# Designs tried in a protein design run: peptides against a protein of PDB entry 5KEZ. Part 222

Target 1, 320 residues: chain A of PDB entry 5KEZ
Amino acid sequence: NVAIYNPFRPWWERYQPVSYKLCTRSGNEDEFRNMVTRCNNVGVRIYVDAVINHMCGNAVSAGTSSTCGSYFNPGSRDFPAVPYSGWDFNDGKCKTGSGDIENYNDATQVRDCRLTGLLDLALEKDYVRSKIAEYMNHLIDIGVAGFRLDASKHMWPGDIKAILDKLHNLNSNWFPAGSKPFIYQEVIDLGGEPIKSSDYFGNGRVTEFKYGAKLGTVIRKWNGEKMSYLKNWGEGWGFVPSDRALVFVDNHDNQRGHGAGGASILTFWDARLYKMAVGFMLAHPYGFTRVMSSYRWPRQFQNGNDVNDWVGPPNNNGVI

## One batch from the design tools (peptide; made by RFdiffusion4, then SolubleMPNN)

Design b2_p24_4_s4 (from b2_p24_4, 15 letters changed)
Fold by OpenDDE base, seed 1:
Structure b2_p24_4_s4 (fold): chain B 320 residues (1-320), chain A 24 residues (1-24)
Amino acid sequence: as target 1 above (320 residues)
Amino acid sequence: SAADEAAAFNKKMAARYAWLGNVK
């Protein structure tokens, strides 16, 4: 991915890919392979956060300032390490003046335009699908069990399906022959937009962002909410079917105030209430549960916003 | 309302991603 130095190596640089090489501030490919093997050998499975909707920001300077040293040129849409060129992006398909999504009530913009500057891949092209599938298959062959598909809301469900149809079976060294990768898709659907979580049910599970948002309001006792109202928690609250839901109290975005749920989201910063929420989630049968593992950073609020929300996880590989 | 929540979310996300996209 792009190496960002202002701010200094933020967490979100990981979501600006310039290649599909497995070398980041989390480690190199050998280290990753070693981890996957060690985890699989003790029954712990690995699911990769796959960023396949886009490459890096259009405004990033060209060069070799990347975690693997690969050259890239956002201005010309040149990513030779893949390789991608100008033919592999949706620049000509997006009809907005800026090239970015301007209206989230227009599903075509949401899927064909840039997510606030991130170069949008033309997933309709078999070439692009194949390059992504090759990346994911490499991971499958290493021994991962599945994927979180980042920014799925911004991809056409049919394009996702086309990619998934190219995937290998899981590695038979650790998984039964014929096993398929576990797929869950990040789709932010709080209502009010044309794109729905149900559009993606055919590809796998979907993140249910209403879960953390509503649970937060209940535990915080906002709007007169009571724990007794959780009697019909799940589908009774308008959530997606349990067998399609991946549920969580918080994620890396909304714990920083930038995700779905707003101020209702409970995080480790509110330890007591957070433990209550996580405990309830783990006890209740609705959905497939995910527990967050995060870190503290020096929060500094200015005008209601944390100016240090960029701070990445602790590491000792700052040279990368 | 759901529409209001969506609008608020998009505003927050837009701000974050705008920042990301403008990094040199």
Scores: peptide ipSAE 0.026, ipTM 0.651, DockQ to the pose 0.767
Fold by OpenDDE base, seed 3:
Structure b2_p24_4_s4 (fold): chain B 320 residues (1-320), chain A 24 residues (1-24)
Amino acid sequence: as target 1 above (320 residues)
Amino acid sequence: SAADEAAAFNKKMAARYAWLGNVK
C-alpha cells in the first residue's frame, strides 16, 4: 500500500493498495506465512481484510512511496506491480462531474464511481477479477481461513461472485478437504438507500451495522430505550438473518465517530458500557460475532471532530 | 499530496458517520 508520511503512517494507508504484494508495516511475506502457520497450528484462524474494490487515491503522488517499494502512478492509473493500467478502472463508466460518488441514492454511482477519490477497479473485467483472485488464492494457499471484503457496498455483487468462484479450497494442511473460504462483506445498510445487504447474501455473510448502533443506543439508554426491549434482539429488530450477519459493537471506522449516529457506537473509551455491550453480544446467539482489539491515541477534538482520528496503532517509526 | 490524502480520509469517515446517523 501507499506509505503516507503526512500524517505519519495513518491507519488508513492500509486501504490504499498499490500492489498485492504481502509487504506491509506489519512485515514481509515470510513473516506473514510464519504467523499464519503458527496460528493455524494452535487452532487460531486468520481472516484477511481484502481491499479489492480500488487502488490508492487518485491524488496520491506517483513514485515508490509504498510499503514494498513498488512504483505506482495514480494519475496514469499505472500499477505495474499487479499490473494494472488505465484500462482496468471505471473512469469511463462514472458519469459524475468529479469522478467520485456524489449521490449514494444512485446505486450505479456507488458502484462505478470513486469512493472519496480511490481509484475504482473495473471488476467486470475478467483480467481484473483474475488478478484479485490470484492475490486471494495466494493467501488461501498460505493458509488463511477467509476474507473480509472491504467496501463491498461499492462492488457489484455479481462481480464479487465471479471473483469468489475463482478461489481455491482452503489449505488441507489445516482445513478439511474441500473447505471453502469464509467470506464476510462490509456493507453499510441502515435503510433508506437503494443498495441492500440482501443483495450480497449470495456471496457470504454481511456486516450488520444496525447491531452496534442500536445496541449502543439501548445501553446508553438514549431515546427511552430499555434493556428489556432486547427480548427480540436480532431479526426481531429488523436485522438481517442470523446466518448472514456478522455482528460487532464497534469497528475501526465507527470507533472514530463522534457525531450523529457515530456517537451511539460504544467503544473502549467508554469502558464500562462497552464491556456490557460486548458481553451481551457474546452471550446472545444472533449472528457471527467479532470483537474489536484497538488502541488508545491522543484524541484532539476541534469543532466536535477528532483531528487525530488518523493515528495508527503503536509502532516503531512506522513499523508494527 | 498529503493534504489530498487527509481530505480523502476525512471525506470517507464523514460518509460513514452519516450512514450511522440514519439509524437514529
Scores: peptide ipSAE 0.026, ipTM 0.604, DockQ to the pose 0.049
Fold by OpenDDE base, seed 5:
Structure b2_p24_4_s4 (fold): chain B 320 residues (1-320), chain A 24 residues (1-24)
Amino acid sequence: as target 1 above (320 residues)
Amino acid sequence: SAADEAAAFNKKMAARYAWLGNVK
């Protein structure tokens, strides 16, 4: 991915890929393979956060400022380490003036335009699908158990399906023969937009963002909410079917929330309430549960916004 | 530039959190 130095190595640089090489500030491919093997050998499975909707930001300077030293040129859409070129992006499809998503009520923009400047891959192309599948299959062959698909809301469900159809069975060294990768898709559906979580049920589980938001409201006793109202928690609260839900109290994004509904999200900053929420989540049968492990950073709020929301995990001069 | 990327990130985050506020 791109190496960003201003601010200094933010967490979100990891979501700006320039290649599918398994070499980042977290380690190289051999180290990753070693970790996966050691984890699998003790029954701990690995699920990779796969960034397949886009490459890096269009405004990033061309060069070799990347975690693996690969050359890239966002301006010309040149990513030779893949390789991708201008033919592999949705620049010609997006009809907005900026080239970015401008209206989330326009599903076509959400899928075909750039997410805040991130170069949007043409996932309708078999070539692009194949390059992504090769990346994911390499991980499967290493021994990962499945994937979180980042920014799934910004990909057409059919394109995702086409990629998934190219995937290998899981590595038989650790998984039963014929096992399929576990897929869960990041889809932010809180209502009010044309894109729905249900659009993605055919590909695997989806993130249920209403879960953490509503649970936070209840535990905080906002709006007169009571714990007793959780008697029909799950589908009774309008959540997706349990067998399609990936549930969580917080994630890396909403943990950095500022104002509005973001304030309802419980995090480790509110230790007591957070423990209550996580305890409830783990005790309740609804959905597949995900527990967050995060870190402290020097929060600095200005006008309700944390100006240090970019701060990544503890590191030694950028190396994790 | 890196500054432009930071601005883009902030825009992304702002948009996401706005929707979190619309949970009914």
Scores: peptide ipSAE 0.026, ipTM 0.614, DockQ to the pose 0.049
Fold by OpenDDE base, seed 2:
Structure b2_p24_4_s4 (fold): chain B 320 residues (1-320), chain A 24 residues (1-24)
Amino acid sequence: as target 1 above (320 residues)
Amino acid sequence: SAADEAAAFNKKMAARYAWLGNVK
């Protein structure tokens, strides 16, 4: 991925890929393979956060400022380490003036235009699908158990399916023969947009963001909410079907939210309430549960915003 | 530039958080 130095190695640089090489500030491919093997041998399975909707931001300077030293040129859409070229992006397909998503009520823009400047891959092309599948298959062959698909709302469900159809079965050294990768898709559906979580049910599970938001409201006793109202928690609250839901109290994004839209989300910063929420989640039989393991950072609020929300995990001069 | 990327990040976060607010 792109190496960002201002701010200094933020967490979000990982979501700006320039290649599919398993070579980052967390380690090289051999180290990753070793980790996967050791984990599998003790019954711990690995799921990879796969960034396949886009490459890096269009405004990033060309060069070799990347975690594995690969050359890239966002301006010309040149990613030779893949390789991708200008033909592999949706620049010509997106019809907005900026090239970015401008209207989230237009499903076509949401999927064909750039997410905040991130170069949008043309997932309709078999070449692009194949390159992504090769990346994911390499991980499968190493021994990962499945994937979180980042920014799934910004990809056509059919394109995702086409990629998934190219995937190998899981490595038989650790998984039963014929096992398929576990897929869960990040789709932020809180209502009000044309794109729905249900559009993606055919590809795997979907993140249920209503879960953490509503649970936070209840536990905080906002608007007269009571714990007793959780009696029909799950589908009774308008959430996706349990067998399609991946649920969580917080994630890395909304953990950095404060006030306004993120105020209901419970995090480790509110330890007592957070423990209640996580405990409830683990006890209640709804969805596939995910527990967050995070870190503290020096929060600095200015005008209601944490100016240090970019801070990544503990590191040694950028190396994790 | 790096500054442009930071701005893009902030915009992304703002958009996500705005939607979370609608659930209240």
Scores: peptide ipSAE 0.029, ipTM 0.628, DockQ to the pose 0.049

Design b2_p24_5_s1 (from b2_p24_5, 11 letters changed)
Fold by OpenDDE base, seed 3:
Structure b2_p24_5_s1 (fold): chain B 320 residues (1-320), chain A 24 residues (1-24)
Amino acid sequence: as target 1 above (320 residues)
Amino acid sequence: SDEEIGERDGGRYVRLREYNESLK
């Protein structure tokens, strides 16, 4: 991905890919392989956050300022480490003046235009699908158990399916023969948008962001909410079917106060309430649960915003 | 708005937008 130095190596630099090489601030491919092996050997499975909707921002300067040193040129849509070229992006398909998503009520814009300036991959092309599948299959062959698909609402479900149909079975050294990768798709659907979580049920589980948002309001006793209202928690609250839901109290985005769910989201910063929420989540039989493990950072609030929300995990000069 | 982007797409993309815009 793009190595960002201003601010200094923020956690979110990971979401600007320039190649599918497994060399990042977390380590190189050999170290990753070693980690996956060690984890699998003790029954801990690895799921990779796969950023496959886009490459890096369109305004990023060309060069080799990347975690693996690979050359890239966003201006010419040249990512030779893949390789991708101008033919592999949706520049001509997006009809907005800016090339970015301008209207989230237009599903075609949401999926065919650039998310916050990030170069949007033409996932309709078999070539692009194959390159992504090769990346994911390499990870599968290493021994990962599945994937979180980043920014799934910005990809056509059929394109995702086409990629998933190219995936190998899981590595038989650790998984039963014929096992399929576990897929969960990040789809932020709090209502009010044309794109629905149900559009993606056919590909795997989806993130249910209503879960953390609503649970936060209840635990915080906002708007007269009571714990007794959780009697029909799950589908009764309008959430997706349990067998399609991946649920969580907070994630790496909304933990910082500006993600889906807003201020209602409970985090480790509010330890007592957070423990209550996580405890409830683990006790209640709805969805596939995910527990956040994070870190403290030196928060500095200015005008209600943490100016240090970019701070990544403890590191050695940008290397974890 | 940044808040809207955060609510719809995630906070990481608020920051990525800011980063991308800062490079223009």
Scores: peptide ipSAE 0.638, ipTM 0.959, DockQ to the pose 0.866
Fold by OpenDDE base, seed 5:
Structure b2_p24_5_s1 (fold): chain B 320 residues (1-320), chain A 24 residues (1-24)
Amino acid sequence: as target 1 above (320 residues)
Amino acid sequence: SDEEIGERDGGRYVRLREYNESLK
């Protein structure tokens, strides 16, 4: 991914890929393979956050300032480490003046235009699908158990399915023969937009962001909410079917106050309430549960916003 | 707005927007 130095190596630089090489601040491919093996050997499975909707920002300067030193040129849409070229992006398909998503009520824009300037991959192309599948299959062959698909809202469900249909079975060294990768798709659907979580049910589970948001309001006793109202928690609250839901109290975005759910989201900063929420989540039989493991950072609020929300995990001069 | 992007796409993309805009 792009190595960003202003601010100094923020956690979110990972979401600007320039290649599919397993070479990042966290380590190289050999180290990753070793970790996967060690985890699998003790029954801990690995699920990869796969950023496959886009490459890096269109305004990033060309060069080799990346975690693996790979050359890239956003201006010419040249990513030779894949390789991708100008033919592999949706520049010509997006009809907005800026090239970015301008109207979220237009599903076509949401899926064919750039998300915040990030170069949007032409996922309708078999070549692009194949390159992504090769990346994911390499991970499967290493021994990962599945994937979180980043920014799934911005991909056509059919394109996702086409990629998934190219995936290998899981590595038989650790998984039963014929096992398929576990897929969960990040789709933020709090209502009010044309794109729905249900559009993606056919590909696997989806993130249910209403869960953490609503649970937060209840635990915080906002708007007169009571714990007793959780009697019909789950589908009764308008959430997606349990067998399609991946649920969580917080994630890496909204624990920093800028994600879906806003201020309602409970985090480790509110330890007592957070423990209550996590305890409830683990006890209640709705959805597939995900528990956060995070870290403290030096929060600095200015005008109600944490100016240090970019701070990543503890590191040694940028290396984790 | 940043709030809208955060609610729709996630906070990381608010940050990425700011970064990308700063490079123009």
Scores: peptide ipSAE 0.634, ipTM 0.958, DockQ to the pose 0.888
Fold by OpenDDE base, seed 1:
Parts: structure tokens; C-alpha cells; sequence
Structure b2_p24_5_s1 (fold): chain B 320 residues (1-320), chain A 24 residues (1-24)
């Protein structure tokens, strides 16, 4: 991904890919392979956060300022490490003046235009689908158990399906023969937008962001909410079907106060309430549960915002 | 707005927007 130095190597630089090399601030491919093996050997499975909707920002300077030094040129849409070229992006398909998403009420823009300036991959092309599938199949070969598909809202469900149809069975060294990768798609659907979580049910599970948002409100006793109202928690609260839901109290975005759910989201910073929420989540039989494991950083609030919300996890791999 | 992007797409993309705009 793009190496960002202002601020110094923020956690979110990981979401600006320039290649599909398994080499980031978290480690190189050998280290990753070793970790996956160690985890699988003790029954811990690995699911990869796969950023496959886009490459890096269109305004990033060409060069080798990336993890492990891969060359890229956003201006010419040249990503030779894949390789991608100008033919592999939706520049001509997006009809907005800026090339970015301008109207979120237009599903076509949401899926065909650039998300915050990030170069949007032409996922309708078999070539692009195949390159992504090769990346994911390499991970499957290493021994991962599945994937979180980042920014799925911005991809056509049919394109996702086409990619998933190219995936191999899981590695038989650790999984039963014929096992398929576990897929969960990040779709932020709090209502009010044309794109719905149900559009993606055919591909796998979907993140239910209403879960953490509403649970936070209840646990905080906002708006007169009571725990007793959680009796019909799940589908009774308008959430997606349990067998399609991946649920969580917080994630890496809203833990920093800038994601879906806003101030209602409970985090480890509010330890007592957070434990209550996580405990309830684990006890209540709704959805596939995900428990957050994060780290502390030196928060500094200015004008109500943490100016250090960019701080990533500690590492000791130097210039990677 | 940043709040809208955060609510619709996630906080990471708020930061990425800020970064990309800073390069223009």
C-alpha cells in the first residue's frame, strides 16, 4: 500500500493498495505465512481484510513510496505489480464531473465512481476479477479461512459473486476437503440509501452496523431505552436475518468515533459498559459474533476530535 | 461532510479523503 508519512504511517494507509503483495507494516509474506500456520495448528483461523474495490488515491504521486517499494503511477492508472492499467478502472464509466461519488442516492455512482478519490477498479472485467481471485487464492493456499470484503457497498453484488466463483477450496492441510472460504461483506446499511444489505446475501454474510449502534444506545440508556426491550433483539429490531448477519459492538473505524453509529458506539475506553455490551452479544443467539481486539493510543482531543486517531499498532519491522 | 462519509463508508475513508485532498 501507499506509505503515508503525514501523519507518520497511519493505520488507514493499509486501505490504499498499490499491489497485492503480502508486505505491509504488519510484516512480509514469509512472516504472514508463518503466522497463519501457527494459528491453524492450534485451531485459530485467519480471515483477511481484502481491499478489492479500489487502488490508491488518484492524487498520490507516482513512484515507489509504498510498502516494500512497489512502483505505481496513479495518474496513468499504472500498477505494474498486479498489473493494472488504464483499461482496468471505471474512469470512463463514472459520469460525474469529478469522477468521485457525488450522490449516494444514485447506486450507480456509489459503485462505479471513486470513493473519496480512490481509483475505482472495473470489476465487471474478467481480467480484473481474475487478478483479484489470484490474490485471494494465494491467501487460501497459504491457509486463510476466509475474507472480509472491504467497501462491499461500492461493488456490484454480481461482480463479487463472479470473483467468489473463482475461489479454490480451503487448504486441505487444515480444513476438510471441499471446504469453502468464509465470506463476510462490509456493507454499512443504516437505512435511507438505495443500496441494501439484502443485495449481498447471496455472496455471504453482511456486517450489521445497526447492531452496535442500537446496542450502544440501549446500554447507555439513551432515549429512555431499557434492557428489557432487547427481548426480541435481532430480526425483531429490523436487523438482517441471523444467518446473514455478522455482528460486533465496535470496529476499527467507529472505535475512533468516526464510523457508523457515531457517539453511541461502545469501546474499550468505556470499559464497564463495553463489557456489558460484549457480554450481551455473546449471550444472545443472533448472528455471527466478532469480538474486537485492539490497542491503546495516546488520545489528544482538540475541538472534540482526537487528533491522534491515526496512530496504528506498534511494529518493529522498520522501513516496510 | 466528514460525518456523512464516516456514517456511510467508514472513518478510514474520511481520513483517506483528507489525505487525498491534501495532495491536490
Amino acid sequence: as target 1 above (320 residues)
Amino acid sequence: SDEEIGERDGGRYVRLREYNESLK
Scores: peptide ipSAE 0.639, ipTM 0.959, DockQ to the pose 0.861
Fold by OpenDDE base, seed 2:
Structure b2_p24_5_s1 (fold): chain B 320 residues (1-320), chain A 24 residues (1-24)
Amino acid sequence: as target 1 above (320 residues)
Amino acid sequence: SDEEIGERDGGRYVRLREYNESLK
């Protein structure tokens, strides 16, 4: 991915890839392989956050300022480490004046235009699908158990399916023969948009962001909400079917106050309420649960916003 | 707006937008 130095190596730099090389601030491919092996050997499975909707921002300067030193040129849509070229992006498909998503009520824009300036991959192309599949299959061969698909609402469900159909079975050294990768798709659907979580049920589980948002409201006793109302928690609250849901109290975005759910989201900063929420989540039989493991950072609020929300995990001069 | 992007797409993309804009 693009190495960002201002601010100094923020956590979110990971979400603008320039190659599919397993070479980042966290380590190289050999180190990753070693970690996966060690984890698998003790029954801990690895799921990769796969950023496959886009490459880096269109305004990033060409060069080799990337975690693995790979050359890239956003201006010419040249990513030779893949390789991608101008033919592999949706520049010609997006019809907005800016090239970015301008209207979230237009599903076509949401999926065919650039997300915040990030170069949007033409996932309709078999070539692009194959390159992504090769990346994911390499990870599968290493021994990962599945994937979180980042920014799934910005990809056509059919394109995702086409990629998933190219995936190999899981590594038989650790998984039963014929095992399929576990897929969960990040789809932020709190209502009000044309894109729905249900559009993606055919590909795997989806993130249920209503879960953390509503649970936070209840635990905080906002709007007269009571714990007793959680008796029918799950589908009874309008959430997706349990077998399609991946649930969580907070994630890496809304833990910083900038994600879906807003102020209702509970985090470790409110320890007591957070423990209540996480405890309830783990105890109540709904969805596939995900527990957040995070870290403290030096929060500095200015005008209601934490100016240090970019701070990543503890590191040694940018190396984790 | 940043709030809308955060609510719809995630906070990481709010920051990425800011980063991308800062390079122009």
Scores: peptide ipSAE 0.645, ipTM 0.959, DockQ to the pose 0.866

